Peptides against a protein of PDB entry 3J47. Designs and how they scored, part 11

Target 1, 121 residues: chain A of PDB entry 3J47
Amino acid sequence: IRLTNQLKSLKGLQSKLKDVVEYLDKVINKELPINHTILGKLQDVFNLLPNLGTPDDDEIDVENHDRINISNNLQKALTVKTNDELMVIYISNLVRSIIAFDDLIENKIQNKKIQEQRVKD

## One batch from the design tools (peptide; made by RFdiffusion4, then SolubleMPNN)

Design b1_p9_8_s1 (from b1_p9_8, 5 letters changed)
Fold by OpenDDE base, seed 3:
Structure b1_p9_8_s1 (fold): chain B 121 residues (1-121), chain A 9 residues (1-9)
Amino acid sequence: as target 1 above (121 residues)
Amino acid sequence: TLEDQLKLL
Protein backbone atom coordinates (compact mmCIF):
# COMPACT_ATOMS: atom_id res chain seq x y z
CA ILE B 1 0.00 0.00 0.00
CA ARG B 2 2.70 2.58 0.98
CA LEU B 3 4.89 1.74 -2.08
CA THR B 4 1.80 1.76 -4.36
CA ASN B 5 0.84 5.18 -2.94
CA GLN B 6 4.43 6.45 -3.49
CA LEU B 7 4.33 5.16 -7.11
CA LYS B 8 0.90 6.82 -7.63
CA SER B 9 2.22 10.09 -6.15
CA LEU B 10 5.36 9.90 -8.37
CA LYS B 11 3.20 9.26 -11.49
CA GLY B 12 1.02 12.22 -10.45
CA LEU B 13 4.15 14.40 -10.07
CA GLN B 14 5.45 13.21 -13.49
CA SER B 15 2.10 14.16 -15.10
CA LYS B 16 2.21 17.61 -13.44
CA LEU B 17 5.83 18.16 -14.57
CA LYS B 18 4.75 17.25 -18.14
CA ASP B 19 1.85 19.77 -17.90
CA VAL B 20 4.38 22.44 -16.74
CA VAL B 21 6.77 21.66 -19.66
CA GLU B 22 3.87 21.82 -22.16
CA TYR B 23 2.79 25.16 -20.63
CA LEU B 24 6.35 26.57 -20.86
CA ASP B 25 6.69 25.40 -24.50
CA LYS B 26 3.41 27.18 -25.38
CA VAL B 27 4.67 30.36 -23.64
CA ILE B 28 8.07 30.15 -25.47
CA ASN B 29 6.24 29.66 -28.81
CA LYS B 30 4.05 32.75 -27.96
CA GLU B 31 0.88 30.59 -28.15
CA LEU B 32 -0.01 31.69 -24.57
CA PRO B 33 0.48 35.06 -22.81
CA ILE B 34 3.15 35.21 -20.08
CA ASN B 35 1.55 34.75 -16.66
CA HIS B 36 3.92 36.41 -14.14
CA THR B 37 2.15 34.69 -11.19
CA ILE B 38 2.84 31.21 -12.66
CA LEU B 39 6.45 32.18 -13.53
CA GLY B 40 6.96 33.53 -9.97
CA LYS B 41 5.71 30.19 -8.53
CA LEU B 42 8.00 28.23 -10.91
CA GLN B 43 10.92 30.46 -9.87
CA ASP B 44 10.09 29.70 -6.18
CA VAL B 45 10.20 25.95 -7.05
CA PHE B 46 13.58 26.31 -8.85
CA ASN B 47 15.00 28.35 -5.92
CA LEU B 48 13.93 25.51 -3.55
CA LEU B 49 15.57 22.85 -5.79
CA PRO B 50 19.03 21.93 -4.50
CA ASN B 51 21.79 22.53 -7.05
CA LEU B 52 22.02 18.91 -8.27
CA GLY B 53 24.46 19.89 -11.06
CA THR B 54 28.15 19.30 -10.58
CA PRO B 55 29.38 22.92 -10.50
CA ASP B 56 30.93 23.28 -13.94
CA ASP B 57 34.51 24.27 -13.03
CA ASP B 58 34.07 27.49 -15.12
CA GLU B 59 32.19 29.59 -12.41
CA ILE B 60 34.53 29.03 -9.39
CA ASP B 61 34.92 32.53 -8.04
CA VAL B 62 36.83 32.15 -4.71
CA GLU B 63 33.73 33.44 -2.76
CA ASN B 64 31.73 30.31 -3.82
CA HIS B 65 34.09 27.76 -2.14
CA ASP B 66 31.87 27.42 0.98
CA ARG B 67 28.70 27.21 -1.21
CA ILE B 68 30.37 24.51 -3.39
CA ASN B 69 31.27 22.43 -0.29
CA ILE B 70 27.69 22.81 1.06
CA SER B 71 26.25 21.91 -2.41
CA ASN B 72 28.55 18.84 -2.69
CA ASN B 73 27.56 17.69 0.83
CA LEU B 74 23.85 18.19 -0.02
CA GLN B 75 24.24 16.41 -3.40
CA LYS B 76 26.06 13.52 -1.67
CA ALA B 77 23.36 13.32 1.04
CA LEU B 78 20.57 13.34 -1.63
CA THR B 79 22.44 10.71 -3.72
CA VAL B 80 22.82 8.46 -0.62
CA LYS B 81 19.13 8.95 0.32
CA THR B 82 18.03 8.19 -3.28
CA ASN B 83 20.28 5.09 -3.40
CA ASP B 84 18.85 3.80 -0.08
CA GLU B 85 15.25 4.38 -1.33
CA LEU B 86 16.03 2.61 -4.65
CA MET B 87 17.66 -0.29 -2.74
CA VAL B 88 14.48 -0.79 -0.64
CA ILE B 89 12.36 -0.76 -3.86
CA TYR B 90 14.78 -3.23 -5.54
CA ILE B 91 14.74 -5.64 -2.55
CA SER B 92 10.91 -5.43 -2.37
CA ASN B 93 10.61 -6.23 -6.11
CA LEU B 94 13.18 -9.07 -5.80
CA VAL B 95 11.22 -10.66 -2.91
CA ARG B 96 7.94 -10.31 -4.90
CA SER B 97 9.64 -12.00 -7.90
CA ILE B 98 10.86 -14.90 -5.68
CA ILE B 99 7.33 -15.43 -4.26
CA ALA B 100 5.82 -15.33 -7.78
CA PHE B 101 8.46 -17.88 -8.89
CA ASP B 102 7.63 -20.21 -5.96
CA ASP B 103 3.90 -19.94 -6.83
CA LEU B 104 4.76 -20.76 -10.49
CA ILE B 105 6.74 -23.86 -9.39
CA GLU B 106 3.88 -25.04 -7.14
CA ASN B 107 1.32 -24.46 -9.94
CA LYS B 108 3.56 -26.46 -12.36
CA ILE B 109 3.84 -29.35 -9.85
CA GLN B 110 0.04 -29.37 -9.28
CA ASN B 111 -0.68 -29.28 -13.05
CA LYS B 112 1.75 -32.21 -13.56
CA LYS B 113 -0.01 -34.26 -10.81
CA ILE B 114 -3.44 -33.52 -12.41
CA GLN B 115 -2.14 -34.68 -15.84
CA GLU B 116 -0.63 -37.88 -14.34
CA GLN B 117 -4.01 -38.63 -12.65
CA ARG B 118 -5.94 -38.08 -15.94
CA VAL B 119 -3.62 -40.60 -17.74
CA LYS B 120 -4.30 -43.27 -15.05
CA ASP B 121 -8.10 -42.96 -15.29
CA THR A 1 1.72 -13.99 4.89
CA LEU A 2 4.97 -12.46 3.51
CA GLU A 3 2.91 -11.72 0.36
CA ASP A 4 0.27 -9.85 2.44
CA GLN A 5 3.05 -7.76 4.06
CA LEU A 6 4.44 -6.91 0.58
CA LYS A 7 0.91 -5.99 -0.62
CA LEU A 8 0.66 -3.71 2.45
CA LEU A 9 3.94 -1.98 1.41
Scores: peptide ipSAE 0.022, ipTM 0.659, DockQ to the pose 0.039
Fold by OpenDDE base, seed 2:
Structure b1_p9_8_s1 (fold): chain B 121 residues (1-121), chain A 9 residues (1-9)
Amino acid sequence: as target 1 above (121 residues)
Amino acid sequence: TLEDQLKLL
């Protein structure tokens, strides 16, 4: 349920992001008039995004090309970290499922032994 | 069942 809801939420976010891109492309192509209310809300969203392209405040002299490389490195590091966290959660859920299956097997073995004893008495 | 546990995830 939780993973299915997360996937549904992510698909919903992806659809909304596509609709925003399509809207911006139509505005750039002058097919739609500029809506300042929509642009203001998009600016609010961009201001809430983590600045993936700031080198730590100690690299004031990086050319615009190196800023793009640092942004790509931080985005890659966040993606790797997220994948590693998801892998740990997945392994933890597999281990819990294996333990619960082992407990079920042991319970069936014990119940069989108890039935075999009751047939001998 | 194991399938019901997978549906709960």
Scores: peptide ipSAE 0.027, ipTM 0.678, DockQ to the pose 0.064
Fold by OpenDDE base, seed 1:
Structure b1_p9_8_s1 (fold): chain B 121 residues (1-121), chain A 9 residues (1-9)
Amino acid sequence: as target 1 above (121 residues)
Amino acid sequence: TLEDQLKLL
């Protein structure tokens, strides 16, 4: 249930991001009027995003060398943190799977002993 | 139980 809900939430986010891109493309192509209230909310979302230096930032002006280094360091730090969190989740799920397997083995051994007793009576 | 863990996932 939890993984299914996470996947559903991620698919929902992906659909909403696609709707935003399609809206921006229509505004750029002058097919829709510019809505300053929508653009303001999109700017607020972009300002809340950590500056994860995109490889395409190489075309915006030679004055940001210190900001690019800070951005790259933040991206690396977030990547390391995310990797460590995923490793803890992976190990926790592995340990739970081993315990559940041991419980299954013990249940199978007990069931075998019960059947061997019933054949001796 | 293993069934309860599968229901939680």
Scores: peptide ipSAE 0.025, ipTM 0.646, DockQ to the pose 0.049; fails the geometry check
Fold by OpenDDE base, seed 4:
Structure b1_p9_8_s1 (fold): chain B 121 residues (1-121), chain A 9 residues (1-9)
Amino acid sequence: as target 1 above (121 residues)
Amino acid sequence: TLEDQLKLL
């Protein structure tokens, strides 16, 4: 039951992320008008997401380097700190899922044993 | 084994 609910919740999150991507694609393609209220909420989500910038922005613009390097070093430090924090959260969720899986195995073994007893009586 | 427990699920 717990693992099935976690899987259902994760599938629900994946579906919602897909709906957001499809909405953004339709807005980019000018198939839908820009809803500033939805865009503002997405910006709030992205502002709460630590900057998952891939490490490949080391090649644009040799003339603003001191303010961009402080921002990029802070961003890289925030990205590393967040990768570490997300890793700890991921490990914690993985361990919780393993425990919930063990509880499910034990419950299924017990239910099988109860059914085998009921067939012998 | 863990595989036998998974087959039981």
Scores: peptide ipSAE 0.027, ipTM 0.633, DockQ to the pose 0.042

Design b1_p9_8_s2 (from b1_p9_8, 6 letters changed)
Fold by OpenDDE base, seed 1:
Structure b1_p9_8_s2 (fold): chain B 121 residues (1-121), chain A 9 residues (1-9)
Amino acid sequence: as target 1 above (121 residues)
Amino acid sequence: TLLDQLLKL
C-alpha cells in the first residue's frame, strides 16, 4: 500500500513535469504566447531546487554528464536573469525613494517660507 | 544639494 502510493505520486509528478516541458516547447516554437505568470512560477520552482546537476557523490553514471551540464547551465542562466531583474527593481525603487525624499524636502522648505511670511505680516 | 536643503530645515 505505501509503496504503491509513492509510485502513483511519482508518476503524477512525472506527468506534470512532461506537461511543463511540452508547454515550454510550444512557447519556444511560438505556437503559444508567453504566460509570465507560468514563467514566474517555474522560476520560483527552479530557485527552490538547490543544485540541479550535482548528483550527491554516490551515482555518477557516465550517461548523465550531458544532462547535468544542461541543467547546471539552465539553473545558472535563470539565476543570472533573476539577479538582473531584482537589481533593476531595486535601483528603480531606490530612485523613486530619492525623488520622493526630494519632493518632501521641497514641500517642507515651501511650508517654512509660508510660515515666515505669516509672522512678518 | 539635497543635504544642504535638509540642513536648512
Scores: peptide ipSAE 0.027, ipTM 0.689, DockQ to the pose 0.015
Fold by OpenDDE base, seed 3:
Structure b1_p9_8_s2 (fold): chain B 121 residues (1-121), chain A 9 residues (1-9)
Amino acid sequence: as target 1 above (121 residues)
Amino acid sequence: TLLDQLLKL
C-alpha cells in the first residue's frame, strides 16, 4: 500500500513536470506569450529543488557535459539570486523587529515614569 | 544603546 501510493504520487509529479516542459517549449517556440508570473513561480520551484544537477563527476557522457554544466551554472545562479533575495528580506525583518523592540522598551520606561508620578501625588 | 535603555527598566 505505501509503495503503491508513493509510485502514484511520483507518476502524478512526473505528469505535472511534463506539462511544465510542454509549456516552456511552447514559450520558446513563440507559440505562447511569455508570462512573467509563471516564470517567477518556476524560478521559485527550481530554487526549492535540492541539487538535482550534481551528477557524480564519474557518469557524464561527453555529449551531455555542456548541458549539465549549463544546468548546474543556471541552478547555482538561481540559488544564489534567491539566497540574496531571502537575505535582504531577513535583514529587513530583523531591523523591523529591533525597532519594534526599541519602541516597546521606550513605552515600558514611559509607563514606569507615569506610575512613579501617580504614587508621589 | 537599546541595552542601556533595557538596564534603566
Scores: peptide ipSAE 0.025, ipTM 0.680, DockQ to the pose 0.017
Fold by OpenDDE base, seed 2:
Structure b1_p9_8_s2 (fold): chain B 121 residues (1-121), chain A 9 residues (1-9)
Amino acid sequence: as target 1 above (121 residues)
Amino acid sequence: TLLDQLLKL
């Protein structure tokens, strides 16, 4: 349920982003008049985006190649972070499954001992 | 081991 809702929300966001790109392309091509209300709301969205493009302070100086490298480094960092978070969740679920299996085995052993005692009395 | 306990059931 939760994962399906997250995937549905992400697909909905992706569709909305495509509609925004298509609108901006039509405005650039002069097929549509500039709507200042839409542009203002897009500016508000961009101002709410974290600055995803601060390199850590060790790359001072190279004009115009940096936007692609910064975007790639950020996408890589977000991908690594997401993979690490998923790995921790996977290990946590595996450990819970092992504990639940251990508890099941111990319960079956105890039930067998109780049955063997009842057959001797 | 947990496995040896399972094999004894």
Scores: peptide ipSAE 0.027, ipTM 0.688, DockQ to the pose 0.018
Fold by OpenDDE base, seed 5:
Structure b1_p9_8_s2 (fold): chain B 121 residues (1-121), chain A 9 residues (1-9)
Amino acid sequence: as target 1 above (121 residues)
Amino acid sequence: TLLDQLLKL
């Protein structure tokens, strides 16, 4: 029973990791729009990877210290890169939303001018 | 436009 449940959980994780890769490939290929919520959740997963790849505090063999430092440096680099990419895309979406709001204000001003002209004729 | 104001900052 316990081993069968672990194997089922591992197969379920493998399927979900495949779905994540397929999603990222579609985003890279511009087939899908970037979703900040999904990227934020992927960042949360990457931030939890050191907690999944650190042996419990009882197995610090000196040979694992270089692998742990490489994994921590890769994770820090991925976290910084992902934060900068998310920030740029967030700012780009914010600027787009502000421009769209300016266009709505201008449309409202134009509509008001047209109404004021129709009341003078 | 608001864009022209943002480009002046």
Scores: peptide ipSAE 0.029, ipTM 0.652, DockQ to the pose 0.020

Design b1_p9_8_s3 (from b1_p9_8, 6 letters changed)
Fold by OpenDDE base, seed 2:
Structure b1_p9_8_s3 (fold): chain B 121 residues (1-121), chain A 9 residues (1-9)
Amino acid sequence: as target 1 above (121 residues)
Amino acid sequence: TLLDQIKKL
């Protein structure tokens, strides 16, 4: 239930982002008039985004072409970090499942021994 | 080993 709801929410966000891109492309191509109310709301969304394009404070003066490479580097770093965190969670859950399986086997062996003793008495 | 315990069940 929770994972299905998260996937549904993420798909809903992806659809909305696609609709925003398609709107912006139509505005750039002059197929639609600029709606200042939509543009203002998009600016508010961009202002609420974490600045995915600032390296920590040590390079004032890179032309607009290198800001795209810096944004790509931070997106890549966030993706790598997220993958590493997910890997640690996955391994931790796998280890817990193996321990619980070992405990189940030991409990079954002990129960079998107790039953074999009760049949001999 | 865990495998030897499984074989005894």
Scores: peptide ipSAE 0.033, ipTM 0.729, DockQ to the pose 0.020
Fold by OpenDDE base, seed 4:
Structure b1_p9_8_s3 (fold): chain B 121 residues (1-121), chain A 9 residues (1-9)
Amino acid sequence: as target 1 above (121 residues)
Amino acid sequence: TLLDQIKKL
């Protein structure tokens, strides 16, 4: 039961990875428009992947080395692109926090004016 | 400036 469920989950993951490859091939071939939301979610998945290209230095299979280097270069390229995207999100969140702080200051100034008016009346 | 608003609080 436990092993059969793990195998079913792994087969499900393999099917989903195949669906992703087929989608990417259709996008590369210009058969489908680039969906930035799907591409962003794929980047998030690749960022959550353990570094697929540190084989522990103990399994130098020379035929896997080129695939590992391609995987590493792809993962590094995705990580760099994600760092650039995260930088834009970080700046946007920083600006939002500054605006919210400005609104808080304006609200405090208005509340102070209302209190000063109520003390004069 | 934002700083001048903070100084008025």
Scores: peptide ipSAE 0.031, ipTM 0.729, DockQ to the pose 0.015
Fold by OpenDDE base, seed 1:
Structure b1_p9_8_s3 (fold): chain B 121 residues (1-121), chain A 9 residues (1-9)
Amino acid sequence: as target 1 above (121 residues)
Amino acid sequence: TLLDQIKKL
């Protein structure tokens, strides 16, 4: 019973991973438009995956080394891209906050001028 | 500067 459930769960994960690969292949082939929401969720998955390229030192099959290196390079590239996107969002929010603060200062200056004018009349 | 405007308020 326990082994059959683990095998069923692994087959379900394998099917979902195949659907993701088929989607990415269709996007690469320009058969489908790039969906930024799906790409962002894939980046989140790759960032949450523990380093797929450190097998603990107990099972280095020499045939997996190239696949592990490709996975690591892709994971690093996705992590860098995610970090750059977060930096652009952070800078954009900082600039927006500075502009909103400048507008608040200008509004307070204008209100002070209006009050000084009302005291002279 | 923004700082001079803040000091004037």
Scores: peptide ipSAE 0.025, ipTM 0.684, DockQ to the pose 0.015
Fold by OpenDDE base, seed 5:
Structure b1_p9_8_s3 (fold): chain B 121 residues (1-121), chain A 9 residues (1-9)
Amino acid sequence: as target 1 above (121 residues)
Amino acid sequence: TLLDQIKKL
């Protein structure tokens, strides 16, 4: 019972990881628009992943130190790159929202001028 | 401009 549940959970995780890879491939290929909510959740997953290079506290082998440093550098590089990408995207969405608000104000001013002209005729 | 690219997204 315990081993079968662990195997089922691992297969379920593997399927979800495959779905994430397929999504990322579609985004890279520009088949899908970048979804910031998905990228933020992926970042949260990478931040919650125990350092993919820390062996559990029971394997102090000197040969793992270089692999640990490479993994920590990869995680840091992924976190920095993802933060910079998310920042650019957040700024882009903010600027788009400001422009859309400016266009809404201008449309409201134009509509008001048209109404004032119709009351004067 | 970068602004015109952001407007097209």
Scores: peptide ipSAE 0.029, ipTM 0.646, DockQ to the pose 0.030

Design b1_p9_8_s4 (from b1_p9_8, 5 letters changed)
Fold by OpenDDE base, seed 2:
Structure b1_p9_8_s4 (fold): chain B 121 residues (1-121), chain A 9 residues (1-9)
Amino acid sequence: as target 1 above (121 residues)
Amino acid sequence: TLQEQLEKL
């Protein structure tokens, strides 16, 4: 339930982000009028994003073109880290399910042995 | 059951 709900929520977020991109493309192409209320809310969302363009404090001096490459590297690193964390959570839940299944098999075997003893006495 | 554990995930 929890993982299924998280995946459903993430898919719903991905769909909404796609609809926002499609809206922005239509505004850029002048197919739709600029809605300042929508743009204001998008600016608020962008201001809440982590600064993907700060390398840790050791490279203050590279031209605006290298800041885009550093932003892409941090975005890639965050994506990889998130994927690795999700993989560990997934494996941990699989292992827990396998252990719980093994315990159920062992409990059924023990219960069968106890019933076979009670029928012999 | 194993099914109830899968449904809890």
Scores: peptide ipSAE 0.027, ipTM 0.661, DockQ to the pose 0.057; fails the geometry check
Fold by OpenDDE base, seed 1:
Structure b1_p9_8_s4 (fold): chain B 121 residues (1-121), chain A 9 residues (1-9)
Amino acid sequence: as target 1 above (121 residues)
Amino acid sequence: TLQEQLEKL
């Protein structure tokens, strides 16, 4: 019973990974429009995957060298994309903070002028 | 400028 449930879960995961590959192939071939929400969720999955480019030091079969180079290039490309997205978010938050600070200064100047008028009357 | 506003506070 336990082993049969693990095999069923693994077959379910394999089917879902196949559905993802078939979707990505159709997007690469321009058969489907790019869905940024699906690509964002896939990027989150790849960021949660431990290093696709370090097989633990016990399985260097000479036939995997091209697959290891492809996985390292993919991980590097995902890291660069994540850094660019985080940089845009950081700059956007910095600009919003500067604008909010400018609005705070203008509000304080206006309040000071209103208080100085009320003391003269 | 933001600097001229700071000098007026």
Scores: peptide ipSAE 0.024, ipTM 0.667, DockQ to the pose 0.014
Fold by OpenDDE base, seed 4:
Structure b1_p9_8_s4 (fold): chain B 121 residues (1-121), chain A 9 residues (1-9)
Amino acid sequence: as target 1 above (121 residues)
Amino acid sequence: TLQEQLEKL
């Protein structure tokens, strides 16, 4: 039962990877327009992949070295792009935090003015 | 500025 479920899950993953390759081929061939939302989700998937190019240096068959280097260069390029996207998100969250802090200060100033008015009446 | 708002508190 467990092994059959793992094999079914792996076959499902293989089918999805094939669908992704076929989609990318259609985009490369200009048969489909570039969908930035799909490319963003693919980048998120590749960023969640463990380093597929840290085979511990002890088992690299020379024919896999070029494919591993290509996968590492792609993963490094995706990691750099993700760091840049995360930096933009971080700046956006920082700006939101500053605005929320400004609104909190303005609310405290207004509350202080209302209290000072109530003490004068 | 945020600083001028803090100084008003």
Scores: peptide ipSAE 0.020, ipTM 0.656, DockQ to the pose 0.015
Fold by OpenDDE base, seed 5:
Structure b1_p9_8_s4 (fold): chain B 121 residues (1-121), chain A 9 residues (1-9)
Amino acid sequence: as target 1 above (121 residues)
Amino acid sequence: TLQEQLEKL
């Protein structure tokens, strides 16, 4: 019973990880727009992942301490890089939204002027 | 500016 439940949970996790990879591939291929909420949640998942390359708490040999430090530095570097990339994407989308709003306002002003001319003729 | 355009609407 316990082993069957663990295997079922692991298969469920594997399926979800596959769905995440497929989503990221679609975003990379520009098939889907970048969703900041999904990328932020993925960053949170990477931050909550136990350090990729910590041996289980039962393998505290002095030789693994350098691997743990390298893993922690890599995780920190990936977190910083991902945060900087998300910031650039956020600013880019903010700027695009401001430009699109400016164009909408200009179009609304032009349409108002055209309507005011048609009422005078 | 965007603000000057908003004031004209």
Scores: peptide ipSAE 0.021, ipTM 0.672, DockQ to the pose 0.019

## One batch from the design tools (peptide; made by RFdiffusion4, then SolubleMPNN)

Design b1_p10_1_s1 (from b1_p10_1, 3 letters changed)
Fold by OpenDDE base, seed 2:
Structure b1_p10_1_s1 (fold): chain B 121 residues (1-121), chain A 10 residues (1-10)
Amino acid sequence: as target 1 above (121 residues)
Amino acid sequence: LFDLSELKKI
């Protein structure tokens, strides 16, 4: 249920982002009039996005093509970090399941010993 | 540490 809801929400976001791109393309192509209220709301959304493409302040030089590569590097770094975090969560859940299974084995052994004592008394 | 030998006794 939780994972299915997250995937549904992410697919919903992806559809909305596609609708925004299609809207902007129609505005650029002059198929739709410029709606300043929609553009203002889109600007607010973009201003809330973390700057996924600041080079550390030491590379002031070289036109537009390198900014796309730097944004791709930070997106890759965020993807790697997210994968590593998910791996740690997975291992932690696996270890907890292993410990809970050990405790279940020990509890069964103790219950067997108690039953064997009750049959001797 | 799983002693699988104790599992066989259950």
Scores: peptide ipSAE 0.075, ipTM 0.769, DockQ to the pose 0.009
Fold by OpenDDE base, seed 3:
Structure b1_p10_1_s1 (fold): chain B 121 residues (1-121), chain A 10 residues (1-10)
Amino acid sequence: as target 1 above (121 residues)
Amino acid sequence: LFDLSELKKI
């Protein structure tokens, strides 16, 4: 139940993110007028997004060194937290798969015994 | 508890 709800919520978020990308593409292509209220709200969303550090802007603006270190520490902390959460989910699914496989083996053994008995009768 | 020896008898 919880995992299915999380997957449904994640799929819902993915759909909404796709709709936002499609909207932005239409604005870039000049198919839709620029709505400053939507852009302001989108900017607020991006400002609330943790700076998942830019892979590969080695442009050292020396004036932002403290912000870069704080961003890298936040990215590392979020990566570690995400890895730990994924590890717990992985282990939980592995244990469930192991139990389900044990139950499958036992069910096959019982079915074989029932078939062998029916051939003797 | 997993007995892989019983799996070989199936």
Scores: peptide ipSAE 0.084, ipTM 0.784, DockQ to the pose 0.010
Fold by OpenDDE base, seed 1:
Structure b1_p10_1_s1 (fold): chain B 121 residues (1-121), chain A 10 residues (1-10)
Amino acid sequence: as target 1 above (121 residues)
Amino acid sequence: LFDLSELKKI
């Protein structure tokens, strides 16, 4: 249930990101007028996102080396935190599946013993 | 306690 909800939320986020890209492409191609309120909200989203430094190409200037290092440390810290959270969820679901399987085995064993007693009487 | 040997008897 939790993993399915996370996957559904991630697919919903992916759809919204695609809609944002399609909107920006239409604005760049001059098919839609520039809406400063939408662009301001997108800038706020990009400012609230930790700079996920894609290490792929395009030139801007040797003066931001300290911002890139802080961004990389924040990205690493978020990746580690996300991995640890996923591990705790995985272990919790594993333990729950283990308990539910033990209860199922015990119920089947008890039902078999009751049937074997009824055949002997 | 998982007795997998009892599963083989079901």
Scores: peptide ipSAE 0.084, ipTM 0.779, DockQ to the pose 0.010
Fold by OpenDDE base, seed 4:
Formats: sequence, C-alpha cells, structure tokens
Structure b1_p10_1_s1 (fold): chain B 121 residues (1-121), chain A 10 residues (1-10)
Amino acid sequence: as target 1 above (121 residues)
Amino acid sequence: LFDLSELKKI
C-alpha cells in the first residue's frame, strides 16, 4: 500500500512534468498564446531547483575573467554542496523506502502464514 | 536483506 502510493505519486509527477513540456512546446510552436502568469510560476519553480547543470560549461569566453570567475566559482561550490546534500537526502529516502518495503513483505508473509494456519485448524 | 523470491509467494 505505502510503496504503491509512492509509485503512483511519482508516476503522477512524471505525467505532470510531461504535460508542462507539452505546454511549453505548444507555446514555442505558437499553437498557444503566451501566458505570463504560468511562465512566471514555472520560472519560480526553476529558480527553486538547485542548478543540476554539470560544471562543464567551461565555454564562457576568456575575456571577462575576474568578476565572472568569482560568481562561477561560488555557483560551482554551491552546486557541488547542494548536489551532495541532495544525494544524502535521496539516499536516506531510498533506504527508508527499502526498509518500509521489507516491513511490508514480512507483514504479508506473516499474514499469509496466519491464514494458512487458520485453514488447517 | 529480503529475498525477492518471497514476493512471488505473496
């Protein structure tokens, strides 16, 4: 039950993300009018996402080197730190989901044994 | 460490 609900919630999130992509494609293709309120809310969501970009944008031209480097080094350090923090949270949630699945299996096995015993008595 | 073979018995 709990794992099935988590999988259903994840599938629901995946469907919603697909619907957002399809909406953006329709806006880009001029099939739908630009809704600035929807775009503003999407920008707020993207601004709350940690920058999951790999630090491989090493192609910003070599000619404005001192102020852009401090911002990029801080952003790179914040991105690495945020990725490490998110990885720890992800692993912790994964382990919790595995334990909850183990407990569910054991509870189902025990319930089946109790039912088989009640049918033999 | 749970045995995934027990899932097939549920």
Scores: peptide ipSAE 0.070, ipTM 0.752, DockQ to the pose 0.015

Design b1_p10_1_s2 (from b1_p10_1 with E8K)
Fold by OpenDDE base, seed 1:
Structure b1_p10_1_s2 (fold): chain B 121 residues (1-121), chain A 10 residues (1-10)
Amino acid sequence: as target 1 above (121 residues)
Amino acid sequence: LFDLSKLKEI
């Protein structure tokens, strides 16, 4: 249930990101007028995203080095926290699956013993 | 207690 909800939320986010890209492409191609309110909200979203540093290409000025280091530390901390949360979910699901498997085996053994007794009487 | 030997009783 919890993992399925996270996957559903991630798929919902992916769909929304695709709709945003399609909107931006239509604005770039001049198929839609520039809406400054939508662009302002998109800029706010990009400013709230930890800079997912792609270490590949293009010039932005030496004055943001402290903001880049804070963003990289925040991104690392969020990545570690996400990995630890996924590990706890994985272990919890593994333990639950082991318990459910033991209960299934025990039920099958009991049913077999009851059938063997009924064939001997 | 989970025991893999129980699989032989199935």
Scores: peptide ipSAE 0.145, ipTM 0.825, DockQ to the pose 0.010
Fold by OpenDDE base, seed 4:
Structure b1_p10_1_s2 (fold): chain B 121 residues (1-121), chain A 10 residues (1-10)
Amino acid sequence: as target 1 above (121 residues)
Amino acid sequence: LFDLSKLKEI
């Protein structure tokens, strides 16, 4: 249930991001008039995004390779964080499954003892 | 504590 809801929310976000890209492409291609109100709202959204592309350390300078490296560093940082969050969820579910298995074993042992007592009486 | 010895009692 929770994982299915997260996947559904992520698919919904992906669809909305695709619709924004398609809108911006139509504006760039002059197929749609520039709506300054929509562009202002998109700028507000981008300004509210944490700047996932600045580690605070010094390099304003040098050539066209950095946008791909910034995208890769952001993608790597998001991948690591997502992997750590998924690992904690996985371990928590594994521990819950082990506890539920121990409870099942204890219930089986108790039921066997009750049956053995009923056969001796 | 999960006791694997309980599996022998099933």
Scores: peptide ipSAE 0.146, ipTM 0.832, DockQ to the pose 0.009
Fold by OpenDDE base, seed 3:
Order: structure tokens, then C-alpha cells, then sequence
Structure b1_p10_1_s2 (fold): chain B 121 residues (1-121), chain A 10 residues (1-10)
């Protein structure tokens, strides 16, 4: 139940992110007028997003060094937290899979014993 | 307790 709800929520988020990308593409292509209220809300969302890796813009603007260090520390802390949460989910699913495998083995052994008894009778 | 030796009984 809980994992199914998380997967449903994640799929819902993925759909909404796709709709936002499609909207932005239509605005870039001049198919839709620029709505400054929507852009302001998107900017607020992007400002609340952890900087999920600037890939290698080695343009050191030296004026933001303290903000870059704080952003990198926040990104690292969020990456570690996400990794730990994923690890707990992985271990929990692994343990459930091992239990289900043991139950499957026991059920196969019991079914074999029942078949062997039916062949002797 | 998990006993993988049960796989030999299948």
C-alpha cells in the first residue's frame, strides 16, 4: 500500500513535470504568450529546487563563492539523505523478496510431497 | 530460518 502510493505520487509528479516542459516549449516557440505570473511561480519553484548539479560550468564568477559552497553542501546533504532513504527501501524490498522466495520453496516442497503421495495411492 | 538446502528437495 505505502510503496504503491509513493509510486503513484511519483508518476503524478512526472506527468506534471512533462506538462510544464511542454508549456515552456510552446512559450519558447512563441505558440503561447508569455505569462509573467506563471514564469514567476516557475522561478520560485526553481529557486526552491536544490541546484541538482550544474554540469561543469568552470566559469568561476568569484563573486558567488560563498553561495556556491552553501549550495554544494546542501546538494551533498540532500544526495546523502536521498541515498540513505533509497538504501532503506532497497533493503526492505530485498528482505521481502527473500521471505517470498522461502515461502515459494516451502510451497514447492509441499506440492511435490502431495504429488508423490498421489502416485503411490 | 532461511535454509537454502531446501532447494535440493525440489
Amino acid sequence: as target 1 above (121 residues)
Amino acid sequence: LFDLSKLKEI
Scores: peptide ipSAE 0.142, ipTM 0.823, DockQ to the pose 0.010
Fold by OpenDDE base, seed 5:
Structure b1_p10_1_s2 (fold): chain B 121 residues (1-121), chain A 10 residues (1-10)
Amino acid sequence: as target 1 above (121 residues)
Amino acid sequence: LFDLSKLKEI
């Protein structure tokens, strides 16, 4: 019973990881637009991965040092990439807010001109 | 183009 449940849970995790890879491949191939909410959740998963790969502080075998360095370099590269993506999102939202404000001003001016014309007729 | 002169017409 316990081993069967662990195997079922591991197979379920493997299926979910496969679905994430397939999604990322579709985004890389430009078949799907970048979803920032999914990217943020993937970042949270990657931020947890270093904590899953640290054995509690009592056995640094010399073979794990290269794996820890690869994990840290991957984490650093993902953090930099995510900071750049968050900056692009921030700038895009700022630009959208400026455009929406210009459109609101233009709409208000047009409405004022229409009201002034209706008072003269 | 965003024109700040439009703010004077409001």
Scores: peptide ipSAE 0.153, ipTM 0.828, DockQ to the pose 0.009

